# Designs tried in a protein design run: peptides against a protein of PDB entry 3V4L. Part 130

Target 1, 386 residues: chain A of PDB entry 3V4L
Amino acid sequence: GQPLAKDKVALLIGNMSYWEHPKLKAPLVDVYELTNLLRQLDFKVVSLLDLTEYEMCNAVDEFLLLLDKGVYGLLYYAGHGYENFGNSFMVPVDAPNPYRSENCLCVQNILKLMQEKETGLNVFLLDMCRKRNDYDDTIPILDALKVTANIVFGYATCQGAEAFEIQHSGLANGIFMKFLKDRLLEDKKITVLLDEVAEDMGKCHLTKGRQALEIRSSLSEKRALTDPVQGAPCSAEALVRNLQWAKAHELPESMCLKFQCGVHIQLGFAAEFSNVMIIYTSIVHKPPEIIMCDAYVTDFPLDLDIDPKHANKGTPEETGSYLVSKDLPKHCLYTRLSSLQKLKEHLIFTVCLSYQYSGLEDTVEEKQEVNVGKPLIAKLDMHRGL

## One batch from the design tools (peptide; made by RFdiffusion4, then SolubleMPNN)

Design b2_p16_5_s4 (from b2_p16_5, 9 letters changed)
Fold by OpenDDE base, seed 4:
Structure b2_p16_5_s4 (fold): chain B 386 residues (1-386), chain A 16 residues (1-16)
Amino acid sequence: as target 1 above (386 residues)
Amino acid sequence: METVELVSTDPQLHLH
């Protein structure tokens, strides 16, 4: 019979806003497009941008809590990375220059932990460089992996080679995701699908002789990303997993705020990623005696590192939100919260209405505090270890 | 045809 997945879970990490290293662009688009494709494949997807070492460790730990016997686990990483002695290291955004293995996450350690969960399939898609880091002579002492015959690595580049971004004026995929996205929905054994992606990349004049996909696998069964999820959650663990994932994707409900002047504001929320939310405000009612009014959001928790200069924009794109802008309501003010993983407390902020009456020169302000609890990934309390 | 340039994501290339 066709293999069944007990469930399907994916963690996607895109690191681009490095502190001590060159900034990347492709991970933004690649994580977003892969998220949408994996959701069409009935994956429970956690998508995270710009994680520190500590936040990456916690994201992996939370991902491992979603894994169980017969679950398909997929880890995608796009960012800086290196390979020493056949071990792949993902570089966090706070990694020093030079970085070492102690500042990075070893993919083979994550694989060991996934094997302890008795997963049905382990897929790693690594869109990073595989050059040796000459500043790190550490030989990782890895414990012997179990023989599970359910492992697939797709490396965006060959051993000892670089990964490349497409330099474009607009949004562009990385090289690997550009070809992967065209085939990802195909009902094929995952190793056959990746081999076809490798052929497509090899035919491209841009990538030919510069970047080639490497597939490393030990996969004894015909497993595909299209494999159906086993119907009813038959275990308490499956119910807990579904509840944990649902909590990590719960948006705040849209609110209608009423001010004393008679202005009504719609406050809405949209998810760009599991740790990235757009807040938007719109005037839904204005008394005729009020000639001008604007609704600003302010007084955010300091943990979110929100620059007021990037808040309350007339377009989603001016906030740095290029991907979900088509799904957002028009004629709002937009604010992008890009670091929801840092939120320790409830998301409390102020909605400030600035308005002017006909025949008065002075602007009037009214304020309302809003508590939306812990949105999206902030419900997982990724900070419980500090 | 705009010349699509490939940029390496290797951070070590910027240290030399």
Scores: peptide ipSAE 0.242, ipTM 0.756, DockQ to the pose 0.446
Fold by OpenDDE base, seed 3:
Structure b2_p16_5_s4 (fold): chain B 386 residues (1-386), chain A 16 residues (1-16)
Amino acid sequence: as target 1 above (386 residues)
Amino acid sequence: METVELVSTDPQLHLH
């Protein structure tokens, strides 16, 4: 019979905005496109950009809570990384220069914890460099992995080699995702699918002799990412997992704000990632005596590190939102909240209406406070350990 | 055809 997954869960991390290291570009597009593909495969996907060490640890812990016996777990990482002694280290955005294993997440430690969950399949897709870190002389004393015969690693590059981005003026995938996305929906054993991706990379004139996919697998069964999820959640654990995932993906409801001047504002929300939300405002009603009016969002929680210079833009693209802009309503003011994982409390902010009456030179302001609760990933309370 | 350049994501290349 066709293999069944008890459930399918993916954690996707894209680190780009490093503090002490070169900034990347590809992880933005790669995490977004992979999220959409894995959702078509009935994966529960958590997608996170620009995580600190602490935030990455919490994201992995929350991911591990979604895993259980016979669940398919997929971890994708795009960012800086290294490999020492066959151990893969994912580099957080706050990692010092130089970084060490103590500042980074070891993928083999995550694999150990996934094996304790008795998962049906463990897939790691690592879009990072695999060069040795010569500043890290630590030999990881890893506990012996269990013999589960359900592990697949897809490394974007060979051992000791670099991963590459395409330098383009616009949005572009990384090399690995460029080829992976064309195959990911195929009903094939995951190792066979990755072998075809490796062949496609090897035929490309850009990547030939520069970057090659490495596949490491103990997968003894014919498991595919297309394998159907076992029917309705019959266990309490499956219900908890579904609820936990649903919380991490629940947007605030759209609101209609009414100001004393008679202006009505539509406030809307869109998810770009599990930790990235676009807020948009539009004037839906204006009295004829008001000649000009704009609705700005301000007074955000300090934990979100919102630069006012990037808020209240006339286009989503001016906020740094290039991916969801096609699905957003036009003629709004847009604000991108890129760090929802930092939100400890409810998202409370001010909508400021600035307007002018016909025949008055002075601009008038009215303000309303808005509480939208905990949006998206902020519902997981990733900060419960502080 | 714009020359598509590949850029290494290796952070160590910027330390030398």
Scores: peptide ipSAE 0.247, ipTM 0.757, DockQ to the pose 0.460
Fold by OpenDDE base, seed 1:
Structure b2_p16_5_s4 (fold): chain B 386 residues (1-386), chain A 16 residues (1-16)
Amino acid sequence: as target 1 above (386 residues)
Amino acid sequence: METVELVSTDPQLHLH
């Protein structure tokens, strides 16, 4: 019979905005495009950008809570990384220079924990460098892995090799995602799919002799990312998983704010990633005696580190939101909240209406506080370990 | 032909 997944869960991490290391570009597009493809494959996808060590640990822990017997688990990472002694290390954005294994997440440790969950399939897609870190002489003593015969590693590059970005004037994929995205929806055994991606990458004149996909697998069964999810959640654990995933993707409801001057503002929310939300404001009603009015958002929680210079932009692109701009309403002011994982409390902020009456020189301001609760990933309380 | 340049993502090129 066709293999069935009990459920399908993916964690996608894209680290770009390193503090002590070179900034990357590709992870933004790669995580976004892979999220959309995996959603078409009925994956529950958590997508996170720019995580610290602590935030990455918590994201992995929350991902592991979504895993259970017969669940398909997929971990994608795009960012800086290294490989020492056959162990892959994902580098957090707050990693020191130089970094060591103690500052990084070991993929083989995550694999061990996934094997404890009795998963149906474990897929790791590692879009990072695999050079040895000469500043880390630590030999990880890993416990013996279980023989589960359900593991697939897709490494964007060979052992000891570099991964590359395509330098383009616009948004571009990394090399691995550029080829992976064209095949990801194919109803093929995951190793066969990755072999075809490796062949396509190997035909590219740009990557030939510079970067090649490596596949490492113990997968004994014909499992595909297209494998159907087993029907309605019959277990309490499956219900909890569905609720936990739904919480991580719940946007605040759009609201209409009414000001004393008679101006009505629509406040709306859009998800770019599980930790990245766009707030947008629009004037939906203006009294004729008001000649000019603007609706600004301000007074965000300090934990979000919102620079007011990047808030209240006339376009999504001016906020750094290039991917969801087509799905956003036009003629708004836009603000991008890129660090929702840092939010400990409810998202409370101020909507400030600045307006002018016909025949008055002075601007009038009205303010309204808005509480939207915990949006998206902030509902998971990724900080509960402090 | 757009000159597509490949940039290494190797963080160690800048390790001190």
Scores: peptide ipSAE 0.258, ipTM 0.768, DockQ to the pose 0.519
Fold by OpenDDE base, seed 2:
Structure b2_p16_5_s4 (fold): chain B 386 residues (1-386), chain A 16 residues (1-16)
Amino acid sequence: as target 1 above (386 residues)
Amino acid sequence: METVELVSTDPQLHLH
């Protein structure tokens, strides 16, 4: 019969906004497109951008809580990275210059922990450089891995080689995701699918002789990303997993705010990623005596590091939200919260209505405080150790 | 034709 997954869970990390290293562009689009494809494959997807070392460790720990016997686990990483002695290191956004193994996450350590969960399939997709870090002479003494015939690595580049971005004036995929996205939905053994992606990269004139996909696999069974999830979650563990994932993806409900002047505002929320939310405001009712009115959001928690200059934009694109703009209402003011993992408390902020009456030169302001609880990933207390 | 340039993501290239 066709293999069955007990469940399917993916963690996608895209690091771009490095503090001490060159900024990347591709991880934004790559994580978003891969999230949408894996959701069509019935994966529970956690998608995270711009994580510190501590935040990456916690994201991996929360991902490991979603893993169990016969679950398919997929880890995707796009960002800076290196490979020393066959060990792959993912570089957090707060990594110093130069970085060492002590500042980075070792993928083989994550694999060890996934093998302890008795997973049905372990897929690693590593969209990073694989050059040696000459500033790190540490040889990790990895404990002996269990012999499991269920591991697949897809490396975006060869051992000791660079990964490349396409320099385009707009949004573009990285090289690996550009080819992976065209095949990811195919009902094929995952190693056969990745071999076809490697062939497509090898035929492309841009990538030929510059970047090649490497596949490392122990996978003895005909397992695919298309493999169906086993029917109704009859186990307590499957219910807990579904509840944990649902918590990380719960948006605040849309609110209708009423001001004393008789203006009504719709406050809405949209998820771009598990740690990135768009807030939007729209005027849904205005008395005829009010000639102009705008609804601004302000007074955000300091932990979110929100620059007011990037808040309350006339388009989603002006906030840096290029991907979800088609699904957002038009004619709003938009604010992007890009660091929801940093939120320790409830998301409390102020909605400020600025308005003018016909025949009065003076602008009037009314304010309402809004508490939306812990949105999305902020429900997973990724800060439980600070 | 915009020359599609490939840019390396290797952070070590900027240290030399």
Scores: peptide ipSAE 0.255, ipTM 0.762, DockQ to the pose 0.483

Design b2_p16_6_s1 (from b2_p16_6, 6 letters changed)
Fold by OpenDDE base, seed 1:
Structure b2_p16_6_s1 (fold): chain B 386 residues (1-386), chain A 16 residues (1-16)
Amino acid sequence: as target 1 above (386 residues)
Amino acid sequence: MTYLVSTDGSTVEKLP
């Protein structure tokens, strides 16, 4: 019969905003495009940008809690990375310069933990460089992996080689993602799909002789990303997994705020990623005696590190939100919260209405505090232990 | 302008 997945779960990490290393651009678009494709494949997708070492560890731990017997697990990483002695290391945004294995996440350690969950399929898609790190002479003693015959690695490049992105007009895409996205929805064994992606990438004149897809697989069964999820969740574990994923993707409800002056504001929320939310405000009612009014959001929790210079923009694009802007209401003020994983408390902020009456020169302000609880990934308490 | 950039930032090539 056709193979069935008990469930399908993906963790996508895109690191771009490195503190001590060159900033990247492609992970933004690549994580977003892959998220949308994996959702069409009925994956439960957690998508995270710009994680510290601690936040990456917690993201992996939460991902492992979503894994169980017969579940398909997919880990995608785009960012800085290296390979020493056949071990792949993902570099967090807070990694020192030079970074070492102690500052990084070893993919083979994650694989070991996934094997302990008795997963139906383990897919790693590593969109990172695979050069040796000459500053790290640590030979990791990895425990022997179990023979599960369900492992697939898609490396964006060969051992000792670079992975590339194409940057054009401020946007970027990884070379790997550029070709992967065209085939990802095909009903093929995952290793066959990746082999076709390798052939397509091999025709790219830009990266010929510089980057080539490497496939490492022990997959003995015909497993595909298109494999249907087995029936309604009938186990307690499946219900918990579904609830945990849903909790990590719950947006605050839209609010209508009423001010004493008679102005009504719509406050809305949109998810760009599991840790990135757009807040938008719009004036939905204005008394005729008020000639001008604007609704600003301010007084965010300090943990979010919100620069007021980047808040309350007239377009989503001015916040750095290029991907979801088409799905947002027009004629709002937009604020992008890009670090929801840092939120220790409830998201409490102030909506400030600034307005002017006809025939009065003085601007009047009214303020309302808004508590929206813990949005999206902030519900998982990824800061637990800090 | 189009650039080919390595994901380690070590290579930056301006494409024609």
Scores: peptide ipSAE 0.404, ipTM 0.927, DockQ to the pose 0.888
Fold by OpenDDE base, seed 3:
Order: sequence, then structure tokens, then C-alpha cells
Structure b2_p16_6_s1 (fold): chain B 386 residues (1-386), chain A 16 residues (1-16)
Amino acid sequence: as target 1 above (386 residues)
Amino acid sequence: MTYLVSTDGSTVEKLP
């Protein structure tokens, strides 16, 4: 019979906004495109951008809580990275320059922990450079991996080589993701699918002789990303997993705010990633006596580090939101919250209505505080322990 | 302008 997954869970991390390293662009689009494809494959996807070391550790811990016997686990990483002695290290955005293994997440350590969960399949897709870090001479004493015969690594590049992105007009795509996305939905053994991606990437004249997909596999079974999930969650563990994932993806409900002047504002929310939310405001009712009226969001929790200069934009694109802009209402003011993993408390902010009456020169302001609880990934309290 | 850029920023190539 066709193999069945008990469940399918993916963690996607895209690091771009490095503090001490060159900024990247491709992880934004690549994580988004992969998220949408894996959702079509019935994966429970957590998608996270720009994580610190601590936040990456917590994201991995939360991912491991979603894993159990016969569950398919997929980890995708796009960002800076290195490979020392056959161990892959993912570099957090707060990593020092030079970074070392103590500042980074070892993929083989994550694999060990996944093997302890008795997973049905472990897939690692690593869209990072695989150069040696000459500043780190530490030989990680990794505990011996179990022989589980269910491991697949797709490395975007060969050992000691670079991975590349194509940057065009402010957007970028990774070379690996460009070819992976075209085949990801195919009902093929994951190693066969990746081999076909390798052949397609090998035709790319831009990266010929510079980047090639490497596949490392111990997968003894014919398992595919298309393998159906076993029916109704019959176990308490499956119910807990479903609830945990659902919590991490719950958007606030749209709100209608009524001001004393008679203006009505719609406040809406959209998820770009599990830790990135767009807030948008629109004027839905305005008395005729009010000639100008704008609804600004302000007074965000300090944990979110929201620059007011980047808030309340006339387009989603001006916030840096290029991906979900088509799904957003037009003619709003838009604010992008890109660090929801940092939110320690409820998301409380102020909606400030600025308006002018016909025949008055002075602008009037009315304010309402809004509490939307913990949106998206903030429900998992990924900051617990800071 | 289109650029090929390595994910470590060490290589930047302007594409035609």
C-alpha cells in the first residue's frame, strides 16, 4: 500500500537581517513559496523569519514537540551557514563575527532529537553555503545517530561551495528553491524528486560549476512528501499537536472600532509568516462633516521594536510586504509586525484617529486601545526563559 | 539590474 504519515510537520526558517553579517534577500520569497507548497501537501508549517540563536532553539524545541512516531518532519533553512567536519551549522541573525559552533545550531543535533521521536521521515533542506568556517576549530563530539533509515538531506550546494540567489528589482530567489518549487508537488519518492531537482539545477548556466544539489540519504522506504496523513487524530498526542499548531496560526479577528466623532474603522490582520503579521486600517464610515480622516496604529509593545517611520504605510509594499499584498484590501494604512516571536505579553496597541472638520483648521485626535491577545507564533511563548 | 549573489555575500555578479 502507499505509505501513510501519522502527521506531517515542517519548520521553515529564513534568516536575512543579520546584525554582523551580509544581509540576504532570497529567504523571504523562498520560505513563503515553500510554505504554500507544503501546506498544499497537508503539512503543518511553521514559517519563521529572522531568528536569534535563542529564538531558533525555541523554534526547534516547539517543532520537536510536534514530532512523534511515524510523523514526517521537514526542516528547511535558508540563511548563512557553514559545514565543519560533515556537520552543518545554521547561523542565527544575532551571531557574532566571526561566528562559532557555540553561536549556531547544529543540524545533526536536531536530527538526533528527531530520531528520538521515532519519526517516519526526516527531511532537511539546507539552503546555505557549505564552506568551512576557519574561525571554528571545534570538532563537535556528536552522539552516535541511531540507524533509522529515514533520513534525507537536500543541500542546496556541494561541500565547500556557495549557494546562490538571483536578485532582481529588490526581490530574490534562491537557485535551489527556484528548481525545488517546480517539482515539490510530484508524487515521487523524496530522493527521486530531489535527484530530478538536481538535474534541473545542473542545467542552470548561471551556477554551472559553482553550485550543485547534493543529496545525502539513508531512506530505505518509498516515502514521498505527497504521502497522505492517516485519518482522524485518534491519539491524545495527535490532538495536542493539532491544537499546538492551530494556536501558532490563529489570527486576530477583524474589528470594527467606533469613534465618538462617528467615524467607523475596520481593523484587519493578515499573516505573511508565523511570526510576521500585517495590520491594516480602513475608514468604513465617515460623517460628511469630517473632510479628512486617517487611522494610525501606534504604541506597540516595546518587545516588537516597531519603528514608527515604517508603520502606517499607504501600500503593503512600503512596509516590505510584497507577498501578501494581493490578498489585502486596498486603500488602507498598513503596518508590518515582523518579530511576533519577541512578544511577551498580549498585543496591545493604540488606534489613533486623526480627522478634520469642515471649516476648522485644526486636526482632532481620538484614541482607542486595542487588545488582540497573542497573535500567531506569539501564542507559543518562544521567548520563555529570557 | 539582476545580480547573482552568494548566500554569504562573498560573490556578487551582475547579470546581463
Scores: peptide ipSAE 0.387, ipTM 0.924, DockQ to the pose 0.867
Fold by OpenDDE base, seed 2:
Order: C-alpha cells, then structure tokens, then sequence
Structure b2_p16_6_s1 (fold): chain B 386 residues (1-386), chain A 16 residues (1-16)
C-alpha cells in the first residue's frame, strides 16, 4: 500500500537581512513559494524570515516539539552557510564577521534530535553555499547518528561549491528553488523527484559547472511528499501538535473601530510569514461633513523596531510586501511587522484618525488604543529561555 | 542589469 505519514511538519527559514554579511533577496520568494507548495501537500508549515542565533535555536526547538513517531519532518534553509568536515552550518542574521560554529546552527545536530523523535521521514533542503569556513577550526564531535533508513538531504550545490541567485530588477528565486518548485507536487519518491530536479538544474547554462544539486539519502522505502496524512488524530499527541501549530498561525480578527466624529475604520490583518504580518486600515464610513480622512497606526511595542517612515504606506509593495499584495484589500494604508518573534508582550498599538471638516482649515485627531494579543508566532514565546 | 550572486556574497557576476 502507499505509505502513510502520521503527520507532516515543515520548518522553513530564510535569512536575508544580515548585520555583518552581504544581504540576500532570493530567500524571501523561495520561503514564500515553498510554503504555498508544502501547504498544498498537507504540511503544517512554520515559515520564518531573518532570525538571530537565539531565535533560530528556539524555532528548531519548537519544530522538534511538533515531531513524533511516523511524522514527516522537512527543514528548509535559505541563507548564508558553510560546510566543514561534512557538517552543514546555517548562519543567523546576527552572526559576527567572521562567523564560527559557536555562532551557527549545525544541521547534523538537528538531524540527531529528529532521529530521537522516531520520525517517518527526515528531509533537509539546504539552499546555501557549501564552502569551507577557514576561520572555523572547530571539529564538531558529532555523536554517532542512529542508523535510520529515512534521511534525505537535498543540497542546492556540491561540497566546496557556491549556491547562486539571480538578482534582477524584480523578485526571483534562487537557482535551486526555481527548479524544485516545478516538480515538488509530483507523486514520486522524494529521491527520484530530487534527481529529476538535478537533471533540470544541469540544463541551466548560467550555473553549469558552478552549481549542481547533490542528493544524500539513506531512504530505503518509497516515501513521497505527496504521501497522505493518516486520518483523524487518534492520539492526544496529534491533537496537541495540531493545536500548537494552529495557535502559531492564528491571526487577529478584523475589527471595526468607531470614532466620535462618526468615522468607522476597518482594521485588518494578513500573514505573509509565521513571523511577518501586514496591518491594513480602511475608511468604511465617513460623514459627508468630513472632506479628508486618514487612519494611521502608531505607538508599536519597542521590541518590534518599527520605523514610522516605513509604516502607513499607500501600497503593500512600499512596505516591502510584494507577495501577498493581490490578496489584500485595495485603498488601505499598510504596515508590515516583520519581526513578530521579538514580541514579548501583547501587540498594543494606537490607531490615529486624522480628519478635516468642510470649511475648517484645522486638522482634527482622534486616537484609539488597540490590543490584539499575541499574533502568529508570537504565541509560542520564542524569547523564553528554557 | 542582471547579476549572478552567490548566497555567501563571495561571487558577483554581471550577466549580459
């Protein structure tokens, strides 16, 4: 019979906005497109952009809590990285220059922890460079991995080689994701699917002889990303996992704010990623005596590091949100909260209504405080050091 | 202008 997954869980990390290293662009599109494809495959997807070392560790720990016996686990990473002695290191956005293993996450350590969960399948998709870091002389003493015939690595490039993106005047995928996305929904053994992606990438004249997909697998069974999830959650553990994932993806409800002047504002929320939310405001009712009326959001928690110059834009694209703009209401003011993992408290902010009456030159302001609790990933308290 | 850029920033090539 076709293999069944007990559940399917994915963690996707895209690091772009490095502090001490060159900025990337492809991880934004790559994480977004891969999220949408894995959701069509019935994966529970946590998608995170621009994580610090501490935030990456916590994201991995929360991902490991979603793993259990017979669950399919997928880790995708796009960003800076290196490989020393066959160990892959993911570089956080706050990593120093030069970075070392002590500043980075070792993928083989994550694999060890996934094997302890008795997972049904472990897939690693690593869209990073695999060059040696000559500033890191540490030889990781890896504990002996258990012999599990359920591991698949898809490396975007060969050992000692670079992975590439195409930077042009628009948004583009990395080279690996460009070919992976066209095949990811195919009902094939994951190693066969990746081999076909390798053949397609091998036809790319731009990266020929510079980047080639490497597949490392112990997978003895015919497992596919298309394998159906086993039906109704029969275990208390499966229910807890479903509730934990749902909690981390719960948006605030849209609300209607009523001001003293009789203006009504709709306040809405949209998820771009598990840690990235768009707030939008629209005027839904205006008295005829009011000629001009705008609704601004302000006074965000300091932990979010929101620059007011980037808030309250006339388009989603002006906030840096290019991917979800088609699904957003038109004729709003838009604000992008890109670091929800940093939120320690409830998301409390002010809605400021600025308006003018017909025949009065003076602008009037009314303010209302809004508390939306902990949105999306902020519900997982990723800042609590255990 | 289009560039091929490595994900470590070590290689930047201008494409024609």
Amino acid sequence: as target 1 above (386 residues)
Amino acid sequence: MTYLVSTDGSTVEKLP
Scores: peptide ipSAE 0.365, ipTM 0.915, DockQ to the pose 0.918
Fold by OpenDDE base, seed 5:
Structure b2_p16_6_s1 (fold): chain B 386 residues (1-386), chain A 16 residues (1-16)
Amino acid sequence: as target 1 above (386 residues)
Amino acid sequence: MTYLVSTDGSTVEKLP
């Protein structure tokens, strides 16, 4: 019969804003494009940008909780990385310079934990450099992996080589993602799909002899990313997994705020990533006696590190949101919350209405506090344990 | 302008 996935779960991590290392650009677009493609493949996708070591560990732990017998697991990572003695290390944004294995996540350790879940397929897509780190002399004593035949690694580059991005007009795409995205929806065995991506990338004159896709696989079964999910979740574990995923993707409902002056504000929310949300406000009703009227969001939780200079922008792009701007309503003020994984409490903030009456010079202010609970990834409480 | 950039920042090449 056609192989069936019990469920399909993906964790996508894009690290760009390194503290002590060169900043990247490609992970932003690559994580976003891959998220949209995997959603079309019926994956439950968690997409996270700019994670610390602790936040990466928690994201992986939460991902592993979504895995179970016969579930398809996909881990994508785009960022800095290295390979020592056949062990791949993902570098968090807070990693010191030089970084060591103690500051990084070992992919083979994650694989070991995925094998303990008896997953139906494990796919690792590693869009990072694979150079040796000469500052890390640690030989990880990895426990022997179980002999399992359901593992696929797609390395964006060969051992000891670099991964590249193409930067054009302020946007960037990884070379690997550029070719992967064109084939990802094909109903093919995942190793065959990756072999075709390797051939397409091998024709790229820009990276010829500098970057080549390496595929490592134990996959003895015909498994594809297109394999259908088994019907309605009948197990308690499947219901828990569906609930946990739904929590991580729940947006606040749009609100209509009514002020005492008779102004009405529409407050709306959009997800850019699982840890990145856009808040937008618009004036939907204004009494004729009010000549000037502006609505600002302010008083965010300190854990979010929201700079007021980057809040309440006239365009999504001015907030750093270039990907979802087409799907947002026009003529709003926009605020981007880029670190929802840091939110310890409910997202409480103030909507401040500033207005003037006809024939009065003085500006009047009215304020309303809004509690939207824990949006998106903040429901997983990824900060618990600090 | 288009650039090829390595993820480690060691290579920056301006594309034609």
Scores: peptide ipSAE 0.374, ipTM 0.920, DockQ to the pose 0.816

